# Ledger of designs, part 41: peptides against a protein of PDB entry 6MBK

Target 1, 240 residues: chain A of PDB entry 6MBK
Amino acid sequence: GFEMVNFKEEGFGLRATRDIKAEELFLWVPRKLLMTVESAKNSVLGPLYSQDRILQAMGNIALAFHLLCERASPNSFWQPYIQTLPSEYDTPLYFEEDEVRYLQSTQAIHDVFSQYKNTARQYAYFYKVIQTHPHANKLPLKDSFTYEDYRWAVSSVMTRQNQIPTEDGSRVTLALIPLWDMCNHTNGLITTGYNLEDDRCECVALQDFRAGEQIYIFYGTRSNAEFVIHSGFFFDNNSH

## One batch from the design tools (peptide; aimed at target 1 D181)

Design b2_p16_5_s4 (made by RFdiffusion4, then SolubleMPNN; from b2_p16_5, 9 letters changed)
Fold by OpenDDE base, seed 5:
Structure b2_p16_5_s4 (fold): chain B 240 residues (1-240), chain A 16 residues (1-16)
Amino acid sequence: as target 1 above (240 residues)
Amino acid sequence: MEQIKENFKKLVELSK
C-alpha cells in the first residue's frame, strides 16, 4: 500500500500506492524489526551492558551504543535503516557558535550547556570503558570511538527514540522504529500505537490518501513521542 | 533512490 520515495522538499518519505482511507491500518512494524534496549542486550553489546550500571540505568545510552555497534557492523540487519539516518542533526549538540550566542539571551542556554557537559562526560566515561573493560574487546567500537560518533548516536536516539511496552507489557522501554521513521510528519492527532497482542507498532492513516500522495503521520514531538497502546497502556513523554 | 529501495525491501516485506 506504500512505497519509499525521495520527495524533492521533504526528502525520503512514504507514498501511497493505492487509496488509503482515514483510520486504516496501513503500516505496522513488528518488534523484531525494532532497535530496542532488549535487542541491545541480545547483541554484541550484551555482555558489557550486563556489567555497566550506566547502560543498565539509561536505556537511551544503551540504544546509542547499540546504534553505533550496528553501524560499525557491515552485516547488521539494521544497516539499511542506519544508512537513512541523517549524518548530523539540528540538536543542541550540533549548534554552531552563532546559534549558541543567540540562545544566550534565552533560558534555553542552560539546557544547552547542560547537554553539552553531560554528553562530554558520558563520552569520556565510555571511552575509558571501551578501552579497559574486557567485554568491550569484541565491540566494533574498540578501535575507533570518537566524540563525533557518540554525538551522532546520542542525537539520533534523542530525535528518534520512542517509548514502547516490553514484551510482557509490564514496563516501558525505548525503541528506534525502522520504516516508520521514514514517514514525514504533519499536525493532527497521534495515529501511532503499539499492539501488544500482535507485538507490533501500528500506524493508522490520519486522513484519506489517494494513490500517488505522500503519506504523513503525526507522532507528536520526536524527542518525547507518545504511543497509545491498544492494551490500555498509555505512554507519556519518552524517557531520556 | 534505487539503492535505498533495495535496502528496505526486506523491511517492507516484514512489515506487511
Scores: peptide ipSAE 0.058, ipTM 0.711, DockQ to the pose 0.705
OpenDDE base, seeds 1, 2, 3, 4: peptide ipSAE 0.024, 0.027, 0.029, 0.026; ipTM 0.635, 0.679, 0.686, 0.671

Design b2_p16_6 (made by RFdiffusion4)
Pose (drawn by RFdiffusion4):
Structure b2_p16_6 (pose): chain A 240 residues (1-240), chain P 16 residues (1-16)
Amino acid sequence: as target 1 above (240 residues)
Amino acid sequence: SRAPIPLFSDVLEALD
């Protein structure tokens, strides 16, 4: 019912190959396909996750290393997902100095500075941990772990991650949801939810989509400052 | 960033 298309404005997205009515359940993704904090713990990253206090406290950082470890694993279950991810992003981590300079004197620039400093600190910290701590000597990252790797990983997580209930429904966790996460954003209401009975992520159409029209979802009621800093885009006519 | 994903039953209820 859909195909991947490289759109000028949004980059790659989903396009309808048939008419899709509003409120039609047109997309579902079972839990097995998701990359989660739990799958990160049970992966080759597990030994380091158990020893490092930062990875235990910050599921988003745990997902970034999970993404990097699996990217460096030729036989990873998630290779189909990793190979289709973007190689670059428009998060401010990628901006030139003069591009950030336009934001001087604004409310938004402080968070740009924090993002930069946090990412650089994290890279330097984990570089040292991976190169010296025994619990990381069997990681794929010991051979090579560049700043570009880390920038890419945290950018992949911040622009795509989601909260989902745990498999039991009593807690929440952070996850990457393949296929569905290729939908771009438009104004509207959240139409994606987690189905605990079928144990899958389900998305109903936000609006009618004719064949040939791009399939959009509503990401959330976020400001343009949040969209730029954490999602890497500015949304014209953001009603929120 | 993205909003949390709610339970699907809540999404259906909000569409009523």

Design b2_p16_6_s1 (made by RFdiffusion4, then SolubleMPNN; from b2_p16_6, 5 letters changed)
Fold by OpenDDE base, seed 5:
Structure b2_p16_6_s1 (fold): chain B 240 residues (1-240), chain A 16 residues (1-16)
Amino acid sequence: as target 1 above (240 residues)
Amino acid sequence: MRAPIPLFSEVVESLK
C-alpha cells in the first residue's frame, strides 16, 4: 500500500500506492524488526551492557551504541534501515559556529551548550570504556569510534526513539522503529500505537491518502513517541 | 524522516 520515495525537500518518505482511508491500518512493524534496548542487550553489545552502569541506566545511549555497532556490521539485519538514516541532522549538535553565535541571543543557548557538554562527556567516557574494557574488544567500532560517530548516533536516537511496552507489557522500553519512522510529519493526532496481542507497532492513517500522495503521520512531541498499552493508541493534538 | 525535538524547532527554523 506504500513505497519508499526520496522527496525533494523532505528526504525519504512513504508514498501511497493505493487509496488509503482514514483510520485504516496501513503499516505495522513487529517487535522483532525493532531496534530496542533488548535487542542491544542481545547483540555484541550485550556483555559490555551488562557491566556498564550508564548503558544500563540510559536506554537512549544503549540504542546509540546499538546503532553504531549495527552500522559497523556488514551483515546486520538493520543495514537497509541504517542506510536510510540521514548522515547529518539539523540538531544542535550539528550547529555551526555562526548558528551557535546566533543562538547566544536566545534562551536556547544554555540548552545547546548543555547538550554539547553532555554529549562530549559521554563520548569521552565511552571512548575510554571502548579502549579499556575487555568486553569492548569484539565490538566492531573498537578501532573506529569518533566523536562524529557518537554525535550521529545520539542524534539519530534523539530524533527517532520511541517508548514502547516491554514484551510482557509491564513497563516501557525504548525502540527505533524501521520503516515507520520514514513517514514525515504533519499536524494532527497520534495514530501509532503498540498492539501487545500481535506484538507489533501499528499505524493507522491520519487522514485519507490518495494513490501517489505522501503519507504523513503526527509525531506528537517530536521526541519520544509514546504508546498506550491498554488502548494501543492515544491521541495528542499538540502540534509543534 | 523524523524531525528534531520541539525544544529547538523554532530556533532551527529561524536559522533557515
Scores: peptide ipSAE 0.032, ipTM 0.566, DockQ to the pose 0.084
OpenDDE base, seeds 1, 2, 3, 4: peptide ipSAE 0.023, 0.027, 0.028, 0.026; ipTM 0.551, 0.618, 0.579, 0.580

Design b2_p16_6_s2 (made by RFdiffusion4, then SolubleMPNN; from b2_p16_6 with S1M D10E A14S D16K)
Fold by OpenDDE base, seed 1:
Order: C-alpha cells, then sequence, then structure tokens
Structure b2_p16_6_s2 (fold): chain B 240 residues (1-240), chain A 16 residues (1-16)
C-alpha cells in the first residue's frame, strides 16, 4: 500500500500506492528488522560493548556505533536503510557560528554548548578506544573514524531513536525503526505502537491518504529547547 | 527525537 520515494524537498518518504483509510494498519516492522541495542550487542560491536562501560550505559551511543559499523560494512543487512538517512542534520551539532550566536539569546544555549562538548569528549574517548582496545581491531572503523562520522551517527540516532519495549515487555530499549522512520512528520496524534504479541512495531494511518499522497506520521510534540535537552544523552539506569 | 513508542493497544485506545 506504499512505496519509498525521494521527494525533492523532503528527501525520502513514503507514498501511498492505494487509498489508505484513517486508522488503517498499513505499516509494521518486526523486531528482527530493527537496529537496537540488542542487535548492536550481537554484531561485530558486541565484544567491545561487553567491555566498555559507556557503551553499556548509554544505549544511544551504542546505537551510534552500531550504525557506523553497519554503514562501513558493505554486506550489512541495514545498508538499504542507512543509505536513506540524511548526510547532515539540523541538530545543534551542525550549527554554524551564526546559528549559535542566534541561540545565545535563548535559554537553550547552555544545553547546546554542553551537548557539543559532550559529543566532542565522547569522540575523543572512543577514538582512543578504537585505536587501542583489542576488541576494536575487527571494527571497520579502525582505519577511519572522524568526528564528522561520529557527529553524523549521534545525530542520526538523536533524531530517529525510539524507545520500545524489550521482548518480554519488562523494560525499554532503544531502536531505530527502518522503513517506518521514512515517514515524514506532520502534526497529529501518535499512531505507532508496539505489538508484543507479534513482536513488531505497528503504525496506523493518521488520516485518509489517497493514492499518490505522501504518508505522514506524528513523531510527537517537542520544542526546540526540549529537543536540545532531550538529546538522548542519558545514562540508562537499567543494565543490559 | 521521537516520542516513546507505546504499546499498540494504548495507541488504539488513544485514538477513540
Amino acid sequence: as target 1 above (240 residues)
Amino acid sequence: MRAPIPLFSEVLESLK
């Protein structure tokens, strides 16, 4: 009922191939197709993950490295998904000097600086880890790991990460949801949920969509300040 | 950032 389309102004999105009615379940993504902290642990990153406390404590960083490793892997299952991701983002990490100056008049400036500093520190830390840790030798990042790479991965995760339940529903984990996150944003209500019985993300249509129309979803309401504050840089209280 | 993904049952209830 839909197809992937590269829209001129909006980038990749989903377009209806038939009429879709409001509240119709038109899209679902099984857990096995998601990029999760668990899939990161089960990837080439796994050995390093098991020995690095920061990766263990910060699922978003684990996802970022998972994303980078898979991007650098030609045979990665997620290559088609990764290639749909933007090459740059409108996140604070990409702000130019003029944009930062503009933010100086806002209450968010300190959080922006903090995010930038934290990201830079994380990069420096992991650069050293990748260069020196035995379990990093097999990572495709060994020979090429730039700040731009890290900034991109962090921003990708920051803008696209989702909290979903674990398999048993007892906890939450972080996930990138391929195909689903290709839907561009519009105002409305949350129409995506996780079905534990079928172990998949399910999305119902926010409204009627006619054949040929772009399908939009609602990501949630966030202010610019909230976006900066809730950047995903948090320590998970739950050990995984 | 994306909002947390709730259980689908909760989504259905919220849409009523």
Scores: peptide ipSAE 0.402, ipTM 0.912, DockQ to the pose 0.594
OpenDDE base, seeds 2, 3, 4, 5: peptide ipSAE 0.024, 0.018, 0.020, 0.022; ipTM 0.448, 0.501, 0.521, 0.544

Design b2_p16_6_s3 (made by RFdiffusion4, then SolubleMPNN; from b2_p16_6 with S1M E13A A14S D16K)
Fold by OpenDDE base, seed 1:
Structure b2_p16_6_s3 (fold): chain B 240 residues (1-240), chain A 16 residues (1-16)
Amino acid sequence: as target 1 above (240 residues)
Amino acid sequence: MRAPIPLFSDVLASLK
C-alpha cells in the first residue's frame, strides 16, 4: 500500500499506492528488521560492547557504532536502510558558526555547547578504544573513524532512535526502525505501537491518505532533550 | 526526540 519515494525538498518518504483509511494498519516492521542494542550486541561490535562500559550503559552510543559498522559493511543487511539516511542533519552538531552565534541570545546555547563538548569527548574516547582495544581490530572502523563519521552516527541515532519493549516486555530498549522512520513528520497523535505477540512495530494511518499522497506520521513532541547527548535518551541502569 | 513506542493495544485504545 506504499512505496519509497524521494520527494523534492523533503527527501525520502513513503507514498501511498492505494487509498489508505484512517486507523488502517498499513505498516509493520518485525523486530528482526530493527537495528537495536541487541542487534548491536550480536554484531561484529559485540565483543567490544561486552568490554566497554560506556557502550553498555548508553544504548544510543551503541546504536551509533552499530550504525557505523553496518554502514562500513558492504554486505550489511541494513545497507538499503542506511542509504536512505540523510548525510547531514539540522542538529546542533551541524550548526555553523553563524547559527551558533545566533543562538547565543537563547538558553539553548548552553545545551549546544554541552552537546559539542560531550560528543567531542566521546569521539576522542572511542577513537582511542578503536585504535587500542583488541576487540576493535575486526571493526570496519579500524582504519577510518573520523569525527564526521561519529557526528553523523550520533545525529542519526538522536533523530531516529525509538524506545521499544524488549522481547519479553519487561524492559525497554532502543531501536532504529527501518522503513517506518521514512515517514516524514506531521502534527497529530501517536499511531505507532509495538505488538509483543507478533513481535513487531505496527503503524496505523493517522488520517485518510489517497493514492499518490505522502504518508506522514507523528513522531511525538520534540523537546530540548534532543540536545542532550551525554546522558542520551536511554541509560541502562542495569548495566554493570 | 521521538516519543517512546507504546504497546499497540494502548495506541488503539487512544485512537478510540
Scores: peptide ipSAE 0.334, ipTM 0.889, DockQ to the pose 0.561
OpenDDE base, seeds 2, 3, 4, 5: peptide ipSAE 0.029, 0.022, 0.026, 0.025; ipTM 0.613, 0.540, 0.597, 0.562; seeds 2, 3, 4 fail the geometry check

Design b2_p16_6_s4 (made by RFdiffusion4, then SolubleMPNN; from b2_p16_6 with S1A D10E A14S D16K)
Fold by OpenDDE base, seed 5:
Structure b2_p16_6_s4 (fold): chain B 240 residues (1-240), chain A 16 residues (1-16)
Amino acid sequence: as target 1 above (240 residues)
Amino acid sequence: ARAPIPLFSEVLESLK
């Protein structure tokens, strides 16, 4: 029903290979294919995770390290997904000096500086952890962990993280959703949820898409998506 | 691809 295409303006996205009707379930991703905090815990990162309070407390950082470890692993299941990720981002962490200077005229500069400082502090902390912690010895990034690596991973997670339910539905956890997150953004309503019965992310079409058209979704008012467990999906087009 | 955080969306647009 769809294919991955590199679009000129948006980069990689999904294109319909057939007509898709509004509200049609056209895409689903089982939990086992997601990069989650749980999959991070079950990976080579697991031993370190179990002993580092920051990794335990900050699921987004856990995902960032999970992403880095998998990227550094040639045989990672997620290699095809990781290879589709941008090498750089239009996030504040990538702003050039001139862009930062421009921001000095705005109140956003304080937030940018805060993000820079926090990210740098995190990097410094984890650099030391990776160099000294016994459970870091088996990490594929042991001898190659740069700020650029960390910046990339943090930015990847920041732009793509989603809240999904745990397997038992009792809590929420964080996940990167391969394939689904290839959809580019348009105005509308959230049409992605999590089906606990089938243990999968589900995406229904925001509108009718014809064969050959790019399939867009609405990311929400935030960069990270929040799955609606009990309220269902929103299928109406809405401007945000 | 996913978008940057909305906090900086206006700023990013102004930088384009």
Scores: peptide ipSAE 0.044, ipTM 0.624, DockQ to the pose 0.062
OpenDDE base, seeds 1, 2, 3, 4: peptide ipSAE 0.022, 0.033, 0.034, 0.025; ipTM 0.558, 0.632, 0.640, 0.613; seed 4 fails the geometry check

Design b2_p16_7 (made by RFdiffusion4)
Pose (drawn by RFdiffusion4):
Structure b2_p16_7 (pose): chain A 240 residues (1-240), chain P 16 residues (1-16)
Amino acid sequence: as target 1 above (240 residues)
Amino acid sequence: SLEEFMSQRFPIERYF
């Protein structure tokens, strides 16, 4: 019912190949396909996850390393997903100095600075951990772990991650949801939820989509400062 | 309805 298309404004997204009515359940993704903090713990990253306090406290960082480890694993279950991810992003981590300079004197620039410093600190910290700690000597990253790798990983997580209930429903965790996460944003209401009975992510149409029209979802009630810093885009006419 | 569907589901949005 849909195809991948490279749109000028939003980059790649989903386009309808048939008419899709509003409130139609048109997209579902089972849990097995998701990359989660739990799958990160049970992966080759597990030995390091158990020893490193930072990875235990910060699921988002755990997902970034999970993404990097699987990217460096030729036989990863998630290779189809990793190979279709973008190679670059428009998060401020990618901005030139003069592009960030336009933000001087604004409320938003402090968070840009924090993002930069946090990412650089994390890269330097984990570079040292991977090169020296025995619990990381079997990681794929020991051979090569560049700043570009880390910038890409945290940018992939921050622009795409989601909270979902745990498999039991009693807790929440962070996850990457393949296929569905290729939907771009428009104004509207959240129409994506997690179905605990079928154990899958489900998305109903936000509005009517005719064949040939791009399929959009509503990401959330976020400000443009949040969209730029964490999602890497500015949304014109953001009603929130 | 959408309201009924969302009441039965854990909502998913972009997390920051």

Design b2_p16_7_s1 (made by RFdiffusion4, then SolubleMPNN; from b2_p16_7, 9 letters changed)
Fold by OpenDDE base, seed 2:
Structure b2_p16_7_s1 (fold): chain B 240 residues (1-240), chain A 16 residues (1-16)
Amino acid sequence: as target 1 above (240 residues)
Amino acid sequence: SLEEWLAKHFPISLSI
């Protein structure tokens, strides 16, 4: 087994409570525990999702709205997980003036500005949708949907989204994976996958771990540079 | 709580 520990320098992570062998399945998360595009469709967001082409086309945005709706819902199943999420992120959307000034000397500034513009445009679009669409009336965020909320949700999804198969395995969808987000990671081979038979995310040990050692997992790179280039939140034709 | 939620749904113990 393993235990969750707050490591002083690394933050929350996992520590082995027994010896774990390389390639041993030691961590799994059933689909029912994931925040997915499917769970978004099955939530209070479902009626709006069924009518909004952007939500349908951009699963990451759907997931961001799902996250906001669940955060605003006191009885949400995912409240304990959501409370572990950072209140702010090191993504471009949170760059301070000095950081932006520093980037002005680099080619990255154009990507940063594009992300800012796109996020602002998306917010403006969905603000109007939330205010005017009949199916938005039941959303807990209707009267409190701010840019800061949207920025946070987008950044949360940008930094934490994972690709998983749909329930029938026919397509790929997006998910936030509790517990995995609480692990510290290393670089190397991806040791995560999805078991369709058991309908769960699975993580196998990258190496042998002895009892008392911190367990590191690798389920993809999450660098700030990748967030700028490959956030997936860019949609040129976001006109309704 | 987080601890209760994790204990209920995940094969994990918490040492915080």
Scores: peptide ipSAE 0.379, ipTM 0.841, DockQ to the pose 0.032
OpenDDE base, seeds 1, 3, 4, 5: peptide ipSAE 0.320, 0.372, 0.308, 0.275; ipTM 0.844, 0.842, 0.834, 0.826; seed 1 fails the geometry check

Design b2_p16_7_s2 (made by RFdiffusion4, then SolubleMPNN; from b2_p16_7, 9 letters changed)
Fold by OpenDDE base, seed 3:
Structure b2_p16_7_s2 (fold): chain B 240 residues (1-240), chain A 16 residues (1-16)
Amino acid sequence: as target 1 above (240 residues)
Amino acid sequence: SLEEWLARHFPISLAI
């Protein structure tokens, strides 16, 4: 199969331990290992989710709160994964004043200001919810919910979220995918999909790899500046 | 550890 390796310039990646052929299914991640909107609903966040219209309407925010709750939980199943996440990001939410001034000459400044304003408004709203809502008393965030926490969680989700089917396949939902986040990426054909029969994310090899070579995957493009979800997954019966 | 967590939950993917 493969092994996890820290490459000097590229960071974490996968290295083949044997020869892998093009189109071979070499990597999969079952739904039970994913951080999803569904797992958020089934967590300590579930009661609040069921009562808050914004959490229900915005799966990315629900996932951000799920990430914060699990990070604050010492016995969380996802602790080993969460500890691999960056502490800071190159998203507009982390731009310094001089960086923002430089962007004033571009149309991108409107998107930066919009994102900053929206995130600040969301934080103010949820700060009040966490302080006053009865179901928020069960959250590990009750006594520690800073703007920095929220900024980090939103940025983590923005840069790492994936679209997957719901359990019944009727809708699209959002997920963070362990192991996927630990791979380096290349440009090329999308070779990732979701298998509903086996209820798992799947990746097939883009090309032949020899034992000892780094394995690169491609499951769409990401932007640090936008809440854009990459469309790298195909559902059952979609052309791969 | 991360390695132990991966080995426990991705045994088939890592082995094949």
Scores: peptide ipSAE 0.300, ipTM 0.829, DockQ to the pose 0.034
OpenDDE base, seeds 1, 2, 4, 5: peptide ipSAE 0.282, 0.310, 0.282, 0.251; ipTM 0.808, 0.834, 0.821, 0.809; seed 2 fails the geometry check

Design b2_p16_7_s3 (made by RFdiffusion4, then SolubleMPNN; from b2_p16_7, 10 letters changed)
Fold by OpenDDE base, seed 1:
Structure b2_p16_7_s3 (fold): chain B 240 residues (1-240), chain A 16 residues (1-16)
Amino acid sequence: as target 1 above (240 residues)
Amino acid sequence: SLEDWLARHFPISLAI
């Protein structure tokens, strides 16, 4: 067992309520609870999605808009989850001038600039779409779509998106996973997967945890540069 | 509340 806790330094995370052994399946989330590209298509965003090539081609952007629409919807099923999301992120889109200057000495600087440029272009494009497209009139963000909103949603998806199989297992899609992404991260072995038979995301314990300890998970191997670019995380001992 | 939402939708995961 575990409980949700707001840790002072790490923010929201999971704490073990009993001893958990390494490799023990302690957390699972069924597909029906996920925010996915499919749930975006089935939401108020669906009509716009069906007519916008970028939303169709870029599942991460579809999730970002889905997240914004659900955040703006008082009756959204995911409101309790969305409220746990950070108001800002350590992603490049939030870097201050000094942080960007620091990165100029790294190979990541070009990717940072590319991300800024792409995000700005996407915002400009979708601002126009929201103002002019007939199906955008139903979106709760129609009259309040700022760059800050878009930056937040993109960063939320960037840091929290997961690849999961489609229902038939033939393809991959993207998902935000409530409860799952509330775990704080560590480096190590991947301890996450998808069980198609039970149609659920599954996480096994990376190590032994004692009752009262924070549970950390690792769901992707990335270089430190990739962590900075994609997640804003950095681990000095990252061997990947 | 978040706790109530979690308990309703993730009862088994939280209990184990």
Scores: peptide ipSAE 0.338, ipTM 0.848, DockQ to the pose 0.035
OpenDDE base, seeds 2, 3, 4, 5: peptide ipSAE 0.270, 0.326, 0.255, 0.302; ipTM 0.811, 0.861, 0.804, 0.852; seeds 2, 3 fail the geometry check

Design b2_p16_7_s4 (made by RFdiffusion4, then SolubleMPNN; from b2_p16_7, 10 letters changed)
Fold by OpenDDE base, seed 1:
Structure b2_p16_7_s4 (fold): chain B 240 residues (1-240), chain A 16 residues (1-16)
Amino acid sequence: as target 1 above (240 residues)
Amino acid sequence: SLEDWLARHFPISLSI
């Protein structure tokens, strides 16, 4: 019912190939296609995950490392998706000096600085872990783990992470959803959910779409302004 | 390629 198109101003998006009615289920993504904390645990990162308290406590960091490991793996299942990710983001971690200076007049500057400091501390911690931990020896990023890599991965997860149920539905976990990222977004009511019976993410149409129209979805994406605030990369009991 | 990956795993086509 839709095709992926590179729109001139908006980049990649979805275009309807037929008429789609409001509230029609037109898009779904099975769990097996998601990058999740579970898939991280089941990857080359698994042994390290099982022994690092921060990775265990902070699913978003686990996803960031999972993303880095998969990016560094030429045969990764997610390579086609990863290649579509931006090289840079509009998050505070990428703010230019002038943008930071502008924010100095606002209360947001404290949050920005906190994010910088926390991200730097996390990087320093994990750099040491990667260099010294026995289970890190097989990680593709062993010899090429830079702050820029970490900043990118953190920002990718920060902007794209979704909450989904665990496989058994007992808890909430985090996931990157490739097909969501390939659809342009609009503000409005959330039109996405998770179907536990079929074990898939589901998206229903926000409105009627005609054949040839771009499809927009809303699944709770944060605005750039919201990125200046708490982005979820902070944990009260974080030991680093 | 992205196109092949999408075609294989998603019920969508890629038009670039």
Scores: peptide ipSAE 0.342, ipTM 0.826, DockQ to the pose 0.032
OpenDDE base, seeds 2, 3, 4, 5: peptide ipSAE 0.303, 0.339, 0.273, 0.281; ipTM 0.836, 0.829, 0.822, 0.839; seed 2 fails the geometry check

Design b2_p16_8 (made by RFdiffusion4)
Pose (drawn by RFdiffusion4):
Structure b2_p16_8 (pose): chain A 240 residues (1-240), chain P 16 residues (1-16)
Amino acid sequence: as target 1 above (240 residues)
Amino acid sequence: AKGQSEAEDLFEWAEE
């Protein structure tokens, strides 16, 4: 019912190949396809996750390393997902100095500075950990772990991650949801929820989509400062 | 986002 198309404005997204009515359940993704903090713990990253206090406290960082470890694993279950991810992003981590200079004197620039400093600190910290700590000597990253790798990983996570209930429903965790996460944003209401009975992520159409029209979802009630810093885009006519 | 590729294998894999 959909195909992948490279749109000028939003980059790659999903386009309807048939008419899709509003409120139609048109997209579902089972839990087994998701990359989660739990799958990160049970992966080759597990030995380091158990020893490093930062990875235990910061699931978003855990997901970034999970993404990098699987990217460096030729036989990873998630290779189809990793190979279709973007190679670059428009998060401020990618901006030129003069592009950030336009933000001087604004409310938003402080968070740009924090993002930069946090990412650089994290890279330097984990570079040292991977090169020296025994619990990381079997990681794929020991051979090569560049700043570009880390920038890509945290950008991938921040622009795509989601909160979902745990498999039991009593807790929440962070996850990457393949296929569905290719949908771009438009104004509207959240129409994506987690179905604990079928154990899958389900998305109903936000609005009518005719064949040939791009399929959009509503990401959330975020400001443009949040969209730029954490999602890497500015949304014209953001009603929120 | 830039530098992304087509997703044939992903679509087939997700359908399994």

Design b2_p16_8_s1 (made by RFdiffusion4, then SolubleMPNN; from b2_p16_8, 9 letters changed)
Fold by OpenDDE base, seed 5:
Structure b2_p16_8_s1 (fold): chain B 240 residues (1-240), chain A 16 residues (1-16)
Amino acid sequence: as target 1 above (240 residues)
Amino acid sequence: PKGGKPAEELLKWVAE
C-alpha cells in the first residue's frame, strides 16, 4: 500500500499507493529485521560485547558499533537498510562553527559541548579497545575506525533508536527499525506499537491518506531521547 | 524529516 519516494522537502519517505484509512495497519516489521542489542550480541561484535562493560551498559553504543560492523560487511543482512541511512545528520555532532556560534547565546551550547566531549571520549576509549582487545581482531572495522565513523553511527542511533520489548516481553531493549523509520514525521499521536504475539513492530495510520499522499507518522522527539514502542499501540500526544 | 539514500531494494528486502 506504499512506495518509497524522494520528496523535495523531506527527502525519502513513504507514499501511499492506495487510500489508507486512519487506524489501518499499513506497516509492520518483524523482529528478525530489526537491528537490536540482541542482534549485536549475536553478531561478530558479540565476543567483544561480552567483555566490554560500556557496550554492555550502553545499548545505544552497542547499536552504534553493530551498525558500523554491519556497514563494513559487504554481505551484511542489513545492507539494504544501512544503505538508506543518511551520510550526515543535523545533530549537534555535525554542527559547524557558525551553527555553534549561533547557539552560544543559548543554554543549548553547553549541551552541544557536552555531547561532543562525551562522544570524543567514547571514541578514544573504543579506539584503544579496538586496537588492543583480542576479540576486536575479527571486527571489519579493526583497521579503519575513525571519529567520523563513530560520529555517524552514534548520530544514526541517536536519531533512530527505539525502545521495544525483548522477545519474552520481560524487558525493554533498543532497536533500529528498518522501513518504519523511512516514514517522515508529523505532529500527532503515536500510532506505533509492538505486537509480541506476532513479534513485530506495527504501525497504524495516523489519519486518512489518499493514494499519492505522503504517509506521515509521529515517533516523538529523537533529540537525545528514545522512542518507546509499547506493547500494542500507545497513543501519546507529544510535541516534536 | 528523514533524509535517506536511494534504496529501492529496501521494500523488497522487508518483504522477504
Scores: peptide ipSAE 0.248, ipTM 0.816, DockQ to the pose 0.493
OpenDDE base, seeds 1, 2, 3, 4: peptide ipSAE 0.213, 0.245, 0.208, 0.085; ipTM 0.802, 0.816, 0.807, 0.761; seeds 2, 4 fail the geometry check

